# Designs tried in a protein design run: peptides against a protein of PDB entry 5VVV. Part 216

Target 1, 276 residues: chain A of PDB entry 5VVV
Amino acid sequence: FLCGVVEGFYGRPWVMEQRKELFRRLQKWELNTYLYAPKDDYKHRMFWREMYSVEEAEQLMTLISAAREYEIEFIYAISPGLDITFSNPKEVSTLKRKLDQVSQFGCRSFALLFDDIDHNMCAADKEVFSSFAHAQVSITNEIYQYLGEPETFLFCPTEYCGTFCYPNVSQSPYLRTVGEKLLPGIEVLWTGPKVVSKEIPVESIEEVSKIIKRAPVIWDNIHANDYDQKRLFLGPYKGRSTELIPRLKGVLTNPNCEFEANYVAIHTLATWYKSN
Target 2, 276 residues: chain A of PDB entry 5VVV as posed
Amino acid sequence: FLCGVVEGFYGRPWVMEQRKELFRRLQKWELNTYLYAPKDDYKHRMFWREMYSVEEAEQLMTLISAAREYEIEFIYAISPGLDITFSNPKEVSTLKRKLDQVSQFGCRSFALLFDNIDHNMCAADKEVFSSFAHAQVSITNEIYQYLGEPETFLFCPTEYCGTFCYPNVSQSPYLRTVGEKLLPGIEVLWTGPKVVSKEIPVESIEEVSKIIKRAPVIWDNIHANDYDQKRLFLGPYKGRSTELIPRLKGVLTNPNCEFEANYVAIHTLATWYKSN

## One batch from the design tools (peptide; made by RFdiffusion4, then SolubleMPNN)

Design b2_p28_5_s1 (from b2_p28_5, 15 letters changed)
Fold by OpenDDE base, seed 3:
Structure b2_p28_5_s1 (fold): chain B 276 residues (1-276), chain A 28 residues (1-28)
Amino acid sequence: as target 1 above (276 residues)
Amino acid sequence: DEELKKLLEKYEKSKKKYFEIARKEVEE
């Protein structure tokens, strides 16, 4: 069971010292996972093709080593979906080289994210793939296999919540393709019925699990505040029955942008997890 | 360059859409 934090917000990423402090807190609270997915890291999303510099490499190596020291699984995410051409072998090769570099930093767990992108393929991709889901699954499977089928590999669908599913969760052709074609060793990220789910009913998890043919990992935006700089979410982790735990592969909270505001959010997630 | 401009526009558009949805959902 993956339980911890995803740094998955828009806005200024946390500094390395904050991330190290996070790992210390995660260990202390018996959580086990950190997903690196800061949307404003230029080499994560907008400039995903760009290799890390020597200085950036040193920082990431140090960060990954720190995660290991605190027995936290470091998952490196990349979000190529803004402008990748799925059918172009050069694009696939570029993605492979980028993940090879991160592997050299000592990273062993990875995520490929297709959140917050247009649901349209370019002309070249339409000639090769039957649907957007087929294109995403194809590259995800290829990358997963190329990396030697790592123990932890995550996929974030473009339809990552109930409200994004067309026509709905159980009838989504996109999620059906993901469920049928995504290799079984790849985990699927999900935010619940909504982007910011006030509640995640057990029945909603059973519904999505059926179509994706696996238990999801919750990317939980309950404490996310990147969308409203005037709000801080200082309340407890709530609206999730502990009955969800045996029905999930994990829960990763995407908390407030302000690192110092997240004590209650993360601590109460840990309490929730241990209460099962 | 035009490519960079288009990329930035895509990024900002997607970010804005997410923000609008998330704000609405939290107010419900």
Scores: peptide ipSAE 0.720, ipTM 0.961, DockQ to the pose 0.891
Fold by OpenDDE base, seed 5:
Structure b2_p28_5_s1 (fold): chain B 276 residues (1-276), chain A 28 residues (1-28)
Amino acid sequence: as target 1 above (276 residues)
Amino acid sequence: DEELKKLLEKYEKSKKKYFEIARKEVEE
């Protein structure tokens, strides 16, 4: 069971010292996972093709080493979906080289994210792939196999919540393709019925699990405030029955952008997790 | 750079869309 934090918000990423402090807190609270997915890390999303500099490499190596020291699984995410051409072998090779670099930093867990992108393929991809889901699954499977089938590999679908599914969760051709064709060792991220789910009912998890043919990992935006930084979400982790735990592969909270505001959010997640 | 401009526009558009959706959902 993956339980911890995803740094997955828009806005200024946390600094290395904050991330190290996070690892210390996660260990103390008996949580085990950190997903590196800051939207405003340019080499994560906008400039995903760009290799890390020597200085950036040193920082990431240090961060990954710190995660290991605190027994936190460090998952490196990349979001190539803004402008990748799935059918172009050079693009696939570029993605492989980027993840090879991160592997050299000591990273062993990875994620491919296709959140917050348009559902349409370019002309070249339409000639090769029958659907957007087929294109995404193809590259994800290839990368997963190329990396030697790491123990933890995550996929974030473009339809990552109930409200994004067409026509709905149980009938989504996109999610059906993901469920049927995504290799079974790859985990699927999900935010619940909504982008920001006030509640995640058990039945909603059973529904999505059926179509994706696996238990999802929750990317939980309950405490996310990047969309309205005038608000701080200081309340407890709630609206999630502990009955979800045996039906999930994990829960990663995407909390407030303000690092110091997240004590209650993360602590109460830990309490929730340990209550089962 | 026209390609860079288009990429930036895509990024900002997706960010804005997410913000609008999330803000609405929290107010419901």
Scores: peptide ipSAE 0.722, ipTM 0.962, DockQ to the pose 0.887
Fold by OpenDDE base, seed 1:
Structure b2_p28_5_s1 (fold): chain B 276 residues (1-276), chain A 28 residues (1-28)
Amino acid sequence: as target 1 above (276 residues)
Amino acid sequence: DEELKKLLEKYEKSKKKYFEIARKEVEE
C-alpha cells in the first residue's frame, strides 16, 4: 500500500530542504511514499525533453539518497503530454534517455502522467493509433518494459476522475482501453468522482476498479490550494471511509503549496491509514 | 519562437482549465 505525499501542484516547487524535512515527517508517521510531480518544474512538464544539468543531477541524487535514508520510496514523475508525438520514435527515445538519466541518480520508481492535457492527437498519431488511450498505453507499456518492469510504475490517465470520463466512468472507451491494454504491473492514479473530491464513496472506487481492472492509487486533492491563492486547507483528512483501504493500491495526498501548512493534512492521513 | 509560444499557450490553457474546475468543485 503506497501512502504519503505527491508534490503535484502548480506554483513554486518545494526546495530540497523542505523535501528532506517531509521525508523525516513521513517516516515518523509511518508513511512510505513521495511522488515527485511539481508542475512548474520545467524539466518535469513544459520542457520534459531537457536533460538535467550537472548541478541539478547532484541535487536530485542527494534528494533520492535522503529518501532512501528515511525509508521513503521516491517516485519520479514526468509529464510529456503537452507536446509529445507518440508515433515519433525520436520522442520515445528522448523519453527513454531522460528516464535513464534519472535511473542513474538512483531512482527505481517512476510515473508517466497525462493529466491536464487536451483529449486530441496530432495527424501523425491518428494514422498510427486507434485512439488517444491506445497512444498513451503504447508508450507507457514500452517505457515500463524498457526500464525492466520496476516494482512501482504509475500511470495518470487524462480521464483521472469521474467528471472527466466520457460519457461516464463505466462506459468510457478511454478507460476501457487503459484497463484492457495497460500492463497489469502498472498502477493507475485517480482523484475520485471529482478533481477535488469532497467525498470518495466505496461504490465509486468499485466502479473505476472494474473498468481499469485494478485497484487505483488515489491522487488526493482534498488539501490542494494551487487553484486559490487566498485559501489554505488546514482541516483533517476526511470524507474517505477506512473501507477504501483494502480496495486501493495507495493514497498520495497533494497538499497545500505552502509547505508549512501541511502538518494536519499529512498527520491525519497517517492516522486514517493506521486505523484500518 | 512560434513553437515555444504555442507550448506556453497550451500550458497556461490547461492550468487555467484545471483552476476553474477545482474552484467550482470546492465551492459546491
Scores: peptide ipSAE 0.726, ipTM 0.962, DockQ to the pose 0.868
Fold by OpenDDE base, seed 2:
Structure b2_p28_5_s1 (fold): chain B 276 residues (1-276), chain A 28 residues (1-28)
Amino acid sequence: as target 1 above (276 residues)
Amino acid sequence: DEELKKLLEKYEKSKKKYFEIARKEVEE
């Protein structure tokens, strides 16, 4: 069971010292996972093709080593979906080289994220793939296999919550394709009925699990505030029955952008997790 | 650079859409 934090917000990423402090807290609270997915890390999303510099490499190696020291699984995410051409072998090769670099930093867990992108494929991709889901699954499966089928590999669908499903969760052709074609060893991230889900009912998890043919990992935006910098979400982790735990592969909270505001959010997630 | 401009526009558009939906959902 993956339980911890995803740094998955828009805005200024946390600094390395904050991330190291996070690892200390995660270990102390018996959480086990950190997903590196800061949307405004340029080499994560907008400039996903760019290799890390020597200085950036040193920082990431140090960070990954720190996660290992605190027994936190470091999952490196990349979000190529803004401008990748799925059918272009050069793009696939570029993605492979980027992940090879990160592998050299000591990273063993990875994620491909296709959140917050348009459902449109370019003309070249339309000639090769039957749908957007087919294109995403193809590259994800290929990368997963290329990396030697790592123990932890996550996929974030474009339809990552009920709000984004067309026509709905249970009837989504996109999610059906993901469920049928995504290799079974790849985990699927899910955010619940909404982008910011006040509640995640057990029935909603059963519904999505059926179509994706696996128990999801929750990317939980309950404490996310990137969309409203005038608000801080300081309340406890709530609206998630502990009955969800046996029906999930994990829960990763995407909390407030302000690192210092997340004590209650993360601590209460830990309490929730340990209560099962 | 025209390609960079298009990329930035896509990024900002997607970010804005997410923000609008999230704000709406939190207010409901």
Scores: peptide ipSAE 0.718, ipTM 0.964, DockQ to the pose 0.860

Design b2_p28_5_s2 (from b2_p28_5, 15 letters changed)
Fold by OpenDDE base, seed 5:
Structure b2_p28_5_s2 (fold): chain B 276 residues (1-276), chain A 28 residues (1-28)
Amino acid sequence: as target 1 above (276 residues)
Amino acid sequence: DEELKRLQEKYEKSKEKYKKIAREEVEE
């Protein structure tokens, strides 16, 4: 069971010292996972093709080493979906080289994210792939196999919540393709019925699990404030029955952008997790 | 660079779309 934090918000990424402090807190609270997915890391999303500099490499190596020291699984995410051409072998090779670099930093867990992108394929991809889901699954499977089938590999679908599913969760051709064709060792991220789910009913998890043919990992935006930084979400982790725990592969909270505001959010997630 | 400009516009558009949806959901 993956339980911890995803740094997955829009806005200023946390600094390395904050991330190290996070790892210390996660260990103390018996949480086990950190997903590196800061939207405003240019080399994560906008400039996903660009290799890390020597200085950035040193920082990431140090961060990954710190995660290991605190027994936190460090998952590196990349979001190529803004402008990748899935059918172009050069794009696939570029993605492989980027993940090879991160592997050299000591990273062993990875994620491919296709959140917050248009459903439209370019003309070249339409000639090769039957659908957007087929294109995404193809590259994800290829990368997963190329990396030697790492123990933890995550996929974030473009339809990552109930409200994004067309026509709905149980009938989504996109999610059906993901469920049927995504290799079984790859985990699927999900935010619940909504982008920011006030509640995640057990029945909603059973519904999505059926179509994706696996238990999801929750990317939980309950404490996210990147959409309205005038608000701070200081309340407890709530609206999630502990009955979800045996039906999930994990829960990663995407909390407030302000690192210092997240004590209650993360601590109460830990309490929730231990209550099972 | 027109390509860079287009990429920036795609990023900002997706970001603002997300923010709008999330704000609306929290206010419901």
Scores: peptide ipSAE 0.724, ipTM 0.960, DockQ to the pose 0.868
Fold by OpenDDE base, seed 3:
Structure b2_p28_5_s2 (fold): chain B 276 residues (1-276), chain A 28 residues (1-28)
Amino acid sequence: as target 1 above (276 residues)
Amino acid sequence: DEELKRLQEKYEKSKEKYKKIAREEVEE
C-alpha cells in the first residue's frame, strides 16, 4: 500500500530542504511514499525532453538518497502529454533517455502522467493509434518494459476522475482501453468522483476498479490549494472511509502549496491509514 | 519562439481549466 505525499500542485515547487523535512516526517508518521510531480518544474512538464544539468542532477541524486535514508519510496513523475507525438520513435527515444538519466540518479520508481492535457491527437498519431487511450497505453507499456518493469510504475489517465469520464466512469471507452491494454503491473492514479473530491464513496472505487481492472492509487486533492491562493486547507483528512484501504493500491495526498501548512493534512492521513 | 509561445499557452490554458474546475467543485 502506497501512502504519503504527491508534490503535484501548480505553483512554486518545494525546496530541497523542505522535501528532506517531508521525508523525515513521513518516516516518523510511518508513511512510505513521495511522488515527485511539481507541475511548475520545467523539466517535468513543459520541457520534459530536456536533460537535467549537472547541478540539477546533483540535487536530484541528493534528494533520492535522502528519501532512501528515511525509507521513503521516491517516485519520479514525468508529464510529456502537452506536446508529445506518440507515434514518433524519436519522441519515445527522448523519453527513454530522460528516464535513463533519472535511473542513474538512483531512482527505481516512476510515473507517466497525462493529466491536464487536451483530449486530441495530432494527425500523425491518428494514423497509427485508434484512440488517445491507445496512444497513451502504447507508450506507457513500452516505457515500463524498457525500464525493466519497475516494482512501482504509475500511470495518470487524462480521465483521472469521475467528472472527466465520457460519458461516465463505467462506460468510458478511454478507461476501458486503459483497463484492457495497460500492463497489469502498472498502477493507475485516480482523484475520486471529482478533481477535488469532498467524499470518495466505496461504490465509486468499486466502479472505477472494475473498468480499469485494478485497484487505483488515489491522488487526493482534498488539501490542494493551488487553484485558490486565498485558501488554506488546515482541516483533517476526512470523507474517506477506512473501508477504502483494502480496495486501493495507495493514497497520495496533494496538499497545500505552502509546505508549513501541511502538518495536519499529512498527520491525519497517517492516522487514517493506521486506523485500519 | 513561436513554438515556445504555443507550449506556454497550452500549459496556461490547461492550468486555468484545472483551477476553474477545482474552484467550482470546492464551492459546491
Scores: peptide ipSAE 0.719, ipTM 0.958, DockQ to the pose 0.897
Fold by OpenDDE base, seed 4:
Structure b2_p28_5_s2 (fold): chain B 276 residues (1-276), chain A 28 residues (1-28)
Amino acid sequence: as target 1 above (276 residues)
Amino acid sequence: DEELKRLQEKYEKSKEKYKKIAREEVEE
């Protein structure tokens, strides 16, 4: 069971010292996972093709080493979906090269994220792939296999919540393709019925699990505030029955952008997790 | 650079779309 934090917000990424402090807190609270997915890290999303500089590499190596020191699984995410051409072998090779670099930093767990992108393909991809889901699954499977089938590999679908599913969760051709074609060793991220799910009913998890043919990892936006600078979410982790735990592969909270605001969010997640 | 501008616009558009949806959902 993956339980911890995803740094998955829009806005100023946490500094390395904050991330190290996070690992200390995660260990102390018996959480086990950190997903590196800061939207405003240029080399994560906007400039995903760009290799890390020597200085950036040193920082990431240090961060990954720190995660290991605190027994936190460091999952490196990349979000190529803004402008990748899935059918272009050069794009695939570029993605492989980027993940090879991160592997050299000592990272062993990875994620491919296709969140917050348009549900369309370019002309070249339309000639090769039957659907957007087929394109995403193809590259994800290829990368997963290329990396030697790492123990932890995550996929974030473009339809990552109930409200994004067309026509709905149980009938989504996109999620059906993901469920049927995504290799079984790859985990699927899900935010619940909504992007920011006030509640995640057990029935909603059963529904999505059926179509994706696996228990999801919750990317939980309950404490996310990147969408409203006037709000801080300081309340406890709530609206998730502990009955979800045996039905999930994990829960990763995407909390407030303000690092110091997240004590309650993360601590109460830990309490929830340990209450099963 | 027109390509860079287009990419930046695409990023900003996707971000603002997310933010709008999230705000609307939290206000429900």
Scores: peptide ipSAE 0.727, ipTM 0.961, DockQ to the pose 0.865
Fold by OpenDDE base, seed 2:
Structure b2_p28_5_s2 (fold): chain B 276 residues (1-276), chain A 28 residues (1-28)
Amino acid sequence: as target 1 above (276 residues)
Amino acid sequence: DEELKRLQEKYEKSKEKYKKIAREEVEE
């Protein structure tokens, strides 16, 4: 069971010292996972093709080593979906080289994220793939296999919550393709009924699990504030029954942008997790 | 660079779309 934090917000990423402090807290609270997915890291999303510099490499190596020291699984995410051409072998090779670099930093867990992108393909991809889901699954499976089928590999769908599913969760052709074609060893991220889900009912998890043919990992935006920096979400982790735990592969909270505001959010997630 | 500009616009558009949806959902 993956339980911890995803740094998955828009806005200024946390500094390395904050991330190390996070690992210390995660260990102390018996959480086990950190997903590196800061949207404003240009080399994560906008400039996903760009290799890390020597200085950036040193920082990431140090960060990954720190995660290992605290027994936190460091998952490196990349979000190529803004401008990748899925059918272009050069794009696939570029993605492979980027992940090879991160693998050299000591990273062993990875994620491909296709959140917050348009649900369309370019002309070249339309000639090769039957649907957007087929294109995403193809590259994800290829990368997963290329990396030697790592123990932890995550996929974030474009339809990552109920409100993004067309026509709905149970009838989504996109999610059906993901469920049928995504290799079974790849985990699927899910955010619940909404982008910011006040509640995640058990029935909603059963519904999505059926179509994706696996238990999801929750990317939980309950404490996310990147959409409204005038608000801080300081309340406890709530609206998630502990009955979800046996039906999930994990829960990763995407909390407030302000690192210092997340004590209650993360601590109460830990309490929730340990209550099972 | 026009390509960079288009990429930046695409990023900003996707970000703002997310933010709008999230704000609306939290206010419900």
Scores: peptide ipSAE 0.720, ipTM 0.961, DockQ to the pose 0.881

Design b2_p28_5_s3 (from b2_p28_5, 16 letters changed)
Fold by OpenDDE base, seed 5:
Structure b2_p28_5_s3 (fold): chain B 276 residues (1-276), chain A 28 residues (1-28)
Amino acid sequence: as target 1 above (276 residues)
Amino acid sequence: SKKLEELKKKYEKSKEEYKKIAREEVEE
């Protein structure tokens, strides 16, 4: 069971010292996972093709080493979906080289994210793939196999919540393709019925699990404030029955942008997790 | 470059669409 934090917000990423302090807190609270997915890291999303500099490499190596010191699984995410051409072998090779570099930093767990992108393929991809889901699954499976089938590999679908599913969760051709064709060792990220789910009913998890043919990992936006930084979400982790725990592969909270605001959010997630 | 401007525009659009949806959902 993956339980911890995703740094997955828009806005200024946390500094390395905040991330190390996070790892210390995660260990202390018996949480086990950190997902690196800061949307405003240019080499994560906008410039996903760009290799890390020597200085950036040193920082990431130090961060990954710190995660290991605190027994926190460090998952490196990349979001190529803004402008990747899935059918172009050069794009696939560029993605492979980027993940090879991160592997050299000592990273062993990875994620491919296709959140917050248009559902439209380019003309070249339409000639090769029958749907957007087929294109995403193809590259995800290829990368997963290329990396030697790492123990933890995550996929974030473009339809990552109930409200994004067409026509709905149980009938989505996109999620059906993901469920049927995504390799079984790859985990699927999900935010619940909504992007920011006030509640995640057990029935909603049973529904999505059936179509994706696996228990999801919750990317939980309950404490996210990147959409309205005038608000701070200081309340407890709530609206999630403990009956979800045996039906999930994990829960990763995407909390407030303000690192100092997240004590209650993360601590109460840990209490929730340990209450089962 | 034109390509870079288009990429930045696409990034900003996706971010603002997310923020709009999330704000609406929290107010429900």
Scores: peptide ipSAE 0.720, ipTM 0.959, DockQ to the pose 0.871
Fold by OpenDDE base, seed 1:
Structure b2_p28_5_s3 (fold): chain B 276 residues (1-276), chain A 28 residues (1-28)
Amino acid sequence: as target 1 above (276 residues)
Amino acid sequence: SKKLEELKKKYEKSKEEYKKIAREEVEE
């Protein structure tokens, strides 16, 4: 069971010292996972093709080593979906080289994210792939196999919540393709019925699990404030029955952008997880 | 370059669409 934090917000990324302090807190609270997915990190999303500099490499190696010291699984995410051409073998090779560099930093767990992108393929991809889901699954499976089938590999769908599913969760051709064709060792990220789910009913997890043919990992936006930084979410982790735990592969909270505001959010997630 | 400006526009559009949806969902 993956339980911890995703740094998955829009806004200024956390500094390396904040991330190391997070690992200390995660270990202390018996949580086990950190997902690196800061949307405003240029080499994660907008400039995903760019290799890390020597200085950036030293920082990432130090951060990954710190996660290992605190027994926290460090998952490196990349979001190529803004401008990747899936049918272009040069783009696939560029993605492989970027993940090889991160693997050399000592990273062993990875994620491919296709969240917050247009549900359209370019003309070249339409000639090769029958749908957007087929293109995403093809590259994800190829990367997963290229990396030697790592123990933890995550996929974030473009339809990552109930409200994004066309026509709905149970009838989505996109999620059906993901369920049928995504390799079984790849985990699927999900935010619940909504982007910011006030509640995540058990029945909603049973519905999505049936179509994707696996238990999802929750990307939980309950404490996210990147959409309105004038608000701080200081309340407890709530609206999630403990009956979800045996029906999930994990829960990763995407909390407030302000690192110092997240004590209650993360501590109460840990209490929820240990209460089962 | 024109390509860089188009990429920045795509990023900002997707970001603002997410923020709009998330704000609406939290106010419900």
Scores: peptide ipSAE 0.723, ipTM 0.960, DockQ to the pose 0.867
Fold by OpenDDE base, seed 2:
Structure b2_p28_5_s3 (fold): chain B 276 residues (1-276), chain A 28 residues (1-28)
Amino acid sequence: as target 1 above (276 residues)
Amino acid sequence: SKKLEELKKKYEKSKEEYKKIAREEVEE
């Protein structure tokens, strides 16, 4: 069971010292996972093709080493979906080289994210793939196999919550393709009924699990504030029955942008997890 | 470059669409 934090917000990423402090807190609270997915890291999303500099590499190596020291699984995410051409072998090779570099930093767990992108393929991809889901699954499976089928590999669908599913969760052709064609060793991220889900009912997890043919990892935006920087979500982790735990592969909270505001959010997630 | 400007526009559009949806959902 993956339980911890995803740094998955828009806005200024946390500094390395904050991330190391996070790992210390996660260990202390018996949480086990950090997903590196800061949307404003240019080499994560906008400039995903760009290799890390020597200085950036040293920082990431140090960060990954710190996660290992605190027994926190460091998952490196990349979000190529803004401008990748899925059918272009050079794009796939560029993605492979980027993940090879991160593997050299000592990273062993990875994620491919297709959240917050247009649902349309370019003309070249339409000639090769039957649907957007087919294109995403193809590259994800290829990268997963190329990396030697790592123990933890995550996929974030473009339809990552109930409100994004067309026509709905149980009938989504996109999620059906993901469920049927995504390799079974790849985990699927899910956010619940909404982008910001007040509640995640057990029945909603059973519904999505059926179509994706696996238990999801929750990307939980309950404490996310990147959409309204004037608000801080200081309340406890709530609206999730502990009966979800045996039906999930994990829960990763995407909390407030302000690192110092997240004590209650992360601590109460840990209490929730340990209460089962 | 034109390509860089188009990429920045895509990023900002996706970001603002997400923010709009999230704000609307929290206010419900």
Scores: peptide ipSAE 0.715, ipTM 0.960, DockQ to the pose 0.867
Fold by OpenDDE base, seed 3:
Structure b2_p28_5_s3 (fold): chain B 276 residues (1-276), chain A 28 residues (1-28)
Amino acid sequence: as target 1 above (276 residues)
Amino acid sequence: SKKLEELKKKYEKSKEEYKKIAREEVEE
């Protein structure tokens, strides 16, 4: 069971010292996972093709080493979906080289994220792939196999919540393709019925699990404030029955942008996780 | 470059669409 934090918000990424302090807190609270997915990190999303500099490499190596010291699984995410051409072998090779660099930093767990992108394929991809889901699954499977089938590999679908599913979760052709074609060792991220789910009913997890043919990892936006920086979510982790725990592969909270605001959010997630 | 402007436009559009949806969902 993956339980911890995703740094997955829009806005100023956390500094390395905050991330190390996070790992210390995660260990202290018996949480085990950090997903690196800061949307405003240029080399994560907008400039995903760009290799890390020597200085950035040293920082990431130090961060990954710190995660290991605190027994926290460091998952490196990349979000190529803004402008990748899935059918272009040069794009696939560029993605491979970027993940090779991160593997050299000592990273062993990875994620491919296709959240917050346009559903339209380019003309070249339409000639090769029958749907956007087929294109995403193809590259995800290829990268997963290329990396030697790492123990933890995550996929974030473009339809990552109930409200994004057309016509709905159980009938989504996109999620059906993901469930049928995504390799079984790849985990699927899900935010619940909504982007910011007030509640995640057990029945909603059973529904999505059936179509994706696996238990999801919850990317939980309950404490996310990147959509409204005038709000701080200081309340406890709530609206999730502990009956979800045996039906999930994990829960990763995407908390407030303000690192110092997240004590209650993360601590109450840990209490929830231990209460099963 | 035109390519960079198009990329920035895609990023900002997707970010604002996410923020809009998330705000609407929290206000329900």
Scores: peptide ipSAE 0.716, ipTM 0.958, DockQ to the pose 0.869

